# Ledger of designs, part 64: peptides against a protein of PDB entry 2AUS

Target 1, 323 residues: chain A of PDB entry 2AUS
Amino acid sequence: ADIKREVIVKDDKAETNPKWGFPPDKRPIELHIQYGVINLDKPPGPTSHEVVAWIKRILNLEKAGHGGTLDPKVSGVLPVALERATRVVQALLPAGKEYVALMHLHGDVPEDKIRAVMKEFEGEIIQRPPLRSAVKRRLRTRKVYYIEILEIDGRDVLFRVGVEAGTYIRSLIHHIGLALGVGAHMAELRRTRSGPFKEDETLVTLHDLVDYYHFWKEDGIEEYIRKAIQPMEKAVEHLPKIWIKDSAVAAVAHGANLTVPGIVKLNAGIKKGDLVAIMTLKDELVALGKAMMSTQEMIERSKGIAVDVEKVFMPRDWYPKLW

## One batch from the design tools (peptide; made by RFdiffusion4, then SolubleMPNN)

Design b2_p14_2_s2 (from b2_p14_2, 4 letters changed)
Fold by OpenDDE base, seed 2:
Structure b2_p14_2_s2 (fold): chain B 323 residues (1-323), chain A 14 residues (1-14)
Amino acid sequence: as target 1 above (323 residues)
Amino acid sequence: SRFDELYERYKAEE
């Protein structure tokens, strides 16, 4: 997720008008909420849908969505996109996840063997989705990016694991237990990362949101609620980006596909079919779309459709219509 | 919980 992508500049003379748009750091509080994402610390107990419904009630919102289901018993990082930003969760669904898990072994195993066997589960694994999953129950490959053992205390193994989206940690622990020969189960699970959202100073509870909303509405103090809500642009930080001319922004905001002449700069390593974020020169999210060209093709070509625009976020009136 | 005990211990040692 933290891969700094190289930025290739196509037009080094392109400027942006400071009067147009609303950069993420310059949004009035109401607009900031309308284009916000909460890094929620989901408590154990409620479903992700119940938590989203509570946030909507607390903040008096019409719409919200979450960036990937946590099971009721699972706590930790649940990105919740608000109002106009609700659809940005599409960028978070395919994003890598990190968890801290407590595995309980059903027998005694030497620490050296635990470490050796768990290391063998880094890389590609074969999983079947659980019965309760909305995903088709087909055998599928998933990536385990890393396993880091944090603590071994008798039969309890605390570990950090980075995984591809839709990897089931419960199933991973079951297979580790089988490989150890004693069996194991998942005692507790916390999600510590979902793409660009992690356990950091931006993580907030439902109680924090209640208090911060009260401070704003009753006391006129917006600072706390402003800090508790991230700009929607944070939800696309892990995506490859294409930055566009001011003259192209309004057309894309109206749902027009991005053409090559509109590109000012772009990340390296875009492939045809990739999900990309279309940004202004002020780092405002205009839209999500599917790349129709590679980075190299977008550099070499003078014309053609670069991005098929799928989801527009920016209002149509933030930039002037120049068509 | 056992998770909280071990995870807070780990964070204190890091």
Scores: peptide ipSAE 0.429, ipTM 0.916, DockQ to the pose 0.857
Fold by OpenDDE base, seed 5:
Structure b2_p14_2_s2 (fold): chain B 323 residues (1-323), chain A 14 residues (1-14)
Amino acid sequence: as target 1 above (323 residues)
Amino acid sequence: SRFDELYERYKAEE
């Protein structure tokens, strides 16, 4: 999420009509909810699915989905996409995760040795998925982006870890314990980041949502519920983006593939096969799709399918048909 | 919890 992507401008004269669309910051509250994502502080105890079901009941929603399962005992950042934004979770599933973990060592180990051994687990690790995972139990590599020891107190090691999606922290801790020679287990785990969603002022509890919904429905105060829900565009901040002409928006919103002439600007480093976000010039999410060209091909070519549109989010009527 | 104790301590030192 933190990788700044260069923006390459293809059409520097392209303008957008301010009367068309609904920029993320200008949506009426009902529309904001329909295209929203909650940065939920999942409590320990319930499953991620139970929490999604509770949110649907609290907010009187028909649909919602989560941006990556947290185990029942795991707390913290669970993005929950709402209503028309529900499928934006597909952008979050492959996103990097950060956790704070408490590892309990089964023996005494000098702090210097703890630090040295844990540093060796930065990089590629080999993991086998746990028995209870829906994932086939094949050995797979995962990246540990960083390990930061926050505190060592006797046999308790509090650490921050950034990992590739689907890295099992429990398994990591087990292997660290083996490498230390004393064994270890995961005492507690909290997710502090899921792609662009982090533990910040946007993080809300289920209790907050109950109160904020009540304030809106009973007292007419929309401020709290508005703040508690992020625009769906937040859920794609970590993706490479392609910004399109106003004249191309309606076609894409109808499910047409994005062609090269519709591109105004794009991020560098798009590869063929990448998941990309198609955006308006007002930073509205139109659709997610698969890049059919690299960034370089999208710049050099005058025609062709740039993006195979897989999922449309924008309503068909936000922009006029200009074809 | 032990986690809360250590993590809140850490956040207070930052």
Scores: peptide ipSAE 0.415, ipTM 0.911, DockQ to the pose 0.923
Fold by OpenDDE base, seed 1:
Structure b2_p14_2_s2 (fold): chain B 323 residues (1-323), chain A 14 residues (1-14)
Amino acid sequence: as target 1 above (323 residues)
Amino acid sequence: SRFDELYERYKAEE
């Protein structure tokens, strides 16, 4: 998620009209909520679906969705997209995840051996989804990006782990325990990152949301609820971006595919088939789509479909029709 | 929990 992508400018003279659209920082509170994502600290106990239902009740919302299920016993970072932003969770499902896990060993192992063996689990691992998963139980490869041991206290090993989406930490710990020769189990698990969402000042509890909503509705104080909700654009920070002309925004907002002439600037390294975010020059999310060209093809070509638009977020009336 | 104890200790040392 933290890969800084180079920005290639195709049209250095392109300007944007400040009267059009609603930049993330300028949305009225009601509109901010309609296009919001909460970085929720999910408590242990409830399901991710129950927590989403509670948020809908607390904030008086019709729709919401979460950026990847946490098991009932798992706490931590659960992005919850609100109302018109609900579908942005599709950008978060394939995103990398980070966890802090407590592994309990079933025997005594020297610390040097623990460290050596756990380091060998960085890279590609073979996993089978658990029985409780809705995912088809086929063997599959997953990437472990990093393992960082935080603390070793006897048979308890606290560690941070960065993983590809759909990696099962419980299965990883089981295999580590087998490799150590003593066996192990997952005692506790917390998710500390889901793509661009992490444990930071934006992380809020259900209790915080109750209080912040009350301060807004009863006391007229918007500041807390505004800070508790991130703009939907946060949920696509990890994606490659294409920025488009003002004249192209309304067409894309109506569901038209993005053509090459509409591109002002774009990230380097886009490949055909990549999920990309289509942005205005004010960094407003217009749509998500599938790249039909590479970055290089989008630079070299004068025409053609650059992005197959899959999900529109921007209302059709934020920008004028200029075609 | 044992997790909370160890993780809060770690965060306090950072």
Scores: peptide ipSAE 0.415, ipTM 0.911, DockQ to the pose 0.946
Fold by OpenDDE base, seed 3:
Structure b2_p14_2_s2 (fold): chain B 323 residues (1-323), chain A 14 residues (1-14)
Amino acid sequence: as target 1 above (323 residues)
Amino acid sequence: SRFDELYERYKAEE
């Protein structure tokens, strides 16, 4: 999520009309909710699906979806995309995750040995998915980006871990326990990050949402519910971006593929086949799509399909047809 | 929980 991507400008003369669209910070409260994502602190106990159903009831919504399942016993960061933004969760599924885990050891191990062995699990690991997963139970590699030991108290080890999407922390702890020679199990787990969503001031509870919705509907105070909901654009911050001309926005919003002449600026390092976010010059999300060219090809070519548009988010009427 | 105890302690020391 934190990879600063270089921005390459292709058309330095491109301007945007301030009367067109609705930038994330300029949306009326109803529109902000329709294109919103909640950084929910999921409590332990309910399933991720039950929590999404509760949010729909609390906020009187027709549709919502979550940015990656947490087990019932797992708490913490669960992005919940609302209404028109529901499909943006697909950008969060492949995103890196961070957890804080409590590992309980089944025997006494010197602290120095715990630290040394856990450091060896940074990098590429081999895992077999659990039986309950929708994924075929085949051996697969996963990346552990970092392990940070927070506290060691006898047989209890509290640690932070950054992992590739679909890494099983329970399996990691089991393998650490085997490597230590005493065995171990996962006592508790909290997710502290899901791509651009982290444990910060934007994290809200179900109780907060009840109160904030009440303040808006009964007292006319929208400030709390506005702050509790992030714009859908936050859910794509970790993706490479392509910014397009005002004249190209309506065509893409109608489901047309993005062609090279429509590009104003783009991130460096886009590869063919990458998931990319198509943005306006006001940083509004138009669509998600698959890159059909590299960044270099999009710069060098004058024509061709740059992005195969897969999912449109922007309404068709926010920008005029200028083609 | 034991997790809450250890994690809140860690956050208070940071």
Scores: peptide ipSAE 0.422, ipTM 0.914, DockQ to the pose 0.932

Design b2_p14_2_s3 (from b2_p14_2, 5 letters changed)
Fold by OpenDDE base, seed 5:
Structure b2_p14_2_s3 (fold): chain B 323 residues (1-323), chain A 14 residues (1-14)
Amino acid sequence: as target 1 above (323 residues)
Amino acid sequence: SRFDELYERYLAEE
């Protein structure tokens, strides 16, 4: 999420009509909700699915989906995509995660040794998925991007960890405990980040959502519920982007593949097979798709399919058909 | 919880 992607401009003369579309910051409240993602502070206890069901009930929604399962006992950042944005979770599932974990050691270990051993777990680790995981129990590599020890208090080690999606912190702690020679277990876990969603002013509780929905429906105050819901475009901030001409938007919104002539600008470093976000010049999410070309190929070629469009989000009528 | 105690302490020191 934090990687600044270079933007390469193909057409510096391309303009957008301000009358077309609904930029993320200019959506009416009902439309904002329809294309929204909640940065939910999931409480410990319920499953992620139960929490999604509660949000649907609280906000009177037909559809919602979460950006990556938190175990029942795990609290913190759970992105919940709403209504027409529900499918944007596809962008969040593979996104990096951050956690704060409390590890309890089963013996006394000098602090210097704790720090040294935990630092060795930065990088690639081998994990086996837990028995209850829907994932096949095959050994797999995962990246630990960073480990930051926050506090050491006797046998309790509080640490921040950035990891590749589907890294099991419980398994990491188990292996750290083995490496320390005393054993360890995960006492508590909180997710502090899921891709572009983090612990910030956008983080809201289920209680907040109840109150904010009430303020809107009963008191006519939309400000709170508006702030509690992020635009779906937030959920794709970590993806490579391709910005398209106004004339290409309606075709893509109808499910047509993006062709090279439709590209105005794009991020550097797109590879064939990457998940990419197709954006308007107003930073509206049109669709998610699979890159069929690299950035370089999209620059050099005059024609061809740039993106295989997989998931359309934008309504078909926001931009005119210009074909 | 022990987590809350340690995490709140950490956040207060930042």
Scores: peptide ipSAE 0.374, ipTM 0.892, DockQ to the pose 0.911
Fold by OpenDDE base, seed 1:
Structure b2_p14_2_s3 (fold): chain B 323 residues (1-323), chain A 14 residues (1-14)
Amino acid sequence: as target 1 above (323 residues)
Amino acid sequence: SRFDELYERYLAEE
């Protein structure tokens, strides 16, 4: 998620009309909620679906969705996209995840051996999805980006792990235990990151949401509920971006594919087939789509479909039709 | 929990 992408400017003279659209920082509270994502601290106990249902009740919402299931016993970072932003969770499903896990060893192992063996699990691992998963039980490779041992206390090993989406930490711990020769199991698990969402000042509880909603509705204090909800644009920070002309925004908002002439600037390293975020010059999310060209092709070509638009978020009336 | 104890200790040392 933290890959700084270079920005290539294609049209350095392109300006934006300040009267058009609603930049993330300038949305009225009701509109902010309609295009919001909560960085929820999911408690242990409830399912991710139950928690989403509670948020809908607390905030009086019609729709919401989560950015990747946490098991009932797993706590921590659960992005919950609200109302018109609900579909932005599709950007979060393939995003990398970080966890802090407590592994319990079934025998005594020297600390140096624990450290050495766990480091060998950085990189590619072969996993089989558990029976309880709706995912087809085929053997698959997953990436472990990093393992950081935080603490070793006897048979308890607390560690941070960064993983590819759909890596099963329980299975990882089982394999580590086998490699150590004593066996191990996952005692507890917390998710500390889901793409751009992490444990930071934006992390809120269900109790916080109850209180903050109450302060807004009864006392007229919007500040707390405003801070508790991130703009939907946060949910696409990890994606490569394409920024478009004001004249192209309304067409894309109507579901038209993005053509090369509409591009003002774009991130380097876009490949054909990548999920990309189409942005205004005010950093408003217009749509998600599939890149039909590389960054280089989008620079060199004068015409053609740059992005196949899959999901529109921006209302059709925020920008005028200029065609 | 044992997790909370160890994790809170870690967070307090950072």
Scores: peptide ipSAE 0.380, ipTM 0.894, DockQ to the pose 0.944
Fold by OpenDDE base, seed 2:
Structure b2_p14_2_s3 (fold): chain B 323 residues (1-323), chain A 14 residues (1-14)
Amino acid sequence: as target 1 above (323 residues)
Amino acid sequence: SRFDELYERYLAEE
């Protein structure tokens, strides 16, 4: 959900040096790629791993990773984090997902009954992971945030569904079919959202990437490949953020935990144990970490460990060592 | 596909 989190300012006098770091909008093309995420339109057919391997070949990359597996037959939004940004996919794994699904009913059902029954599947549902899943096959609760029926055409039901990460739409459709009394199966599935990544102007195909890379390397035109790659900061937009002083950046970039005095501003509603993004005052991602305090504790306390730093992204030399 | 047909129709009506 694009929940605009309130920003609480602790230090309204904190300034940032414009000579330090590389803001997302000011990265040279090579550096932009090194800290990039592609909003890929995954075609049906290949695995998510095969698609990542193709992107690595197309863009001549050593490392890449995806923000949550799509089944081979499933198309649509697959965030692919590149090179130094590869580990940012950890922020996308727990993120909500949206799909458009085509459900085929195995019998005739009145439209009013279809609508009524599908609405009952909004909320908490109990699922068991499929056999092919790497997840342990025990019963678990998942949230269905919303179901929106787009079209009903006889036995075909096109619907949009927002779900908690690791909800299986195939299993949802099977249970809807059982509740309708006629049975159903998933005919087709497209992912339309993965956290902050959605179907928009940033969505690109594998063919687009081939062409855009060619335009850059052969014709010297970087514009297309630059637009095709989002800054890694896009992959953390949905996380609660903590913005830190310039003097704290280098220490965090070296793997030091964030202490309360380093905080300039922060989002409201951080709880102990939450995944948080540590940002510079230029909105550069320094690190991901686990909140060791609530927002309220970070405001009220003058000292202590605010964030246990788990994954550093920023190079150690972008900001000076001031410790 | 049947998906493309229905989804394109929906997107054209929105």
Scores: peptide ipSAE 0.373, ipTM 0.892, DockQ to the pose 0.862
Fold by OpenDDE base, seed 3:
Structure b2_p14_2_s3 (fold): chain B 323 residues (1-323), chain A 14 residues (1-14)
Amino acid sequence: as target 1 above (323 residues)
Amino acid sequence: SRFDELYERYLAEE
């Protein structure tokens, strides 16, 4: 998520009309909710689907979706996209995850050996998905980005781990236990990060949402519920971006593919086949799509389809039709 | 829980 991407400017003369669109920071509260994502602290106990159903009830919403399932017993960061933003969760599914895990060892192991063995699990690991997974139970490689041991207390090891999407922490702990020679199991797990969403001042509980919604509806105070909901653009911060001309926005909002002449600026390092976010010059999310060209091709070419538009988010009327 | 105890302790030391 924290990959700083260079921005390449293709059209330095492109301006944006301040009267068009609704920048993320200037949406009326109702519109902010319609295009919102909650950084929810999921409690242990309920399923991710039950929690989404509760949010829909609390906030009187028709639609919502979550940015990647947490098991019932797992707590922590669950991004919940609301209403018109519901489909933005597709950007979060492939995003890296971070967890804090409590591993319990089945025997006594010297601390130096624990530290040495756990460090060997940084990098590429081979995993088999659990039986309960919707994913075909085939051996697959996954990346462990980092392991940080927080505390060792006898047979209890508290650690932070950054992983590729779809890495099973329970399986990782099982393999660590085997490598230590004593065996181990996952005692408890909390997700501390899902792509751009982390444990920070934006993390809110279900109880917070109840109170904040009440303050808005009964007391006329919108500040709390406004702060509790992030703009949908937060959910795409980790993606490579392409910024487009005002004249191209309405066409993309109608589901037209992005052509090269519509590009004002773009991130470096886009490859053909990458998921990209199409943005206005006011950093509004227009659509998600598949890159049909590399960054280099989008710079060098004067014409052609740059992005195959898959999911439109922006309403068709926020920008005028200029073609 | 044992997790809450250890994790809250860690967060208090940071």
Scores: peptide ipSAE 0.381, ipTM 0.895, DockQ to the pose 0.932

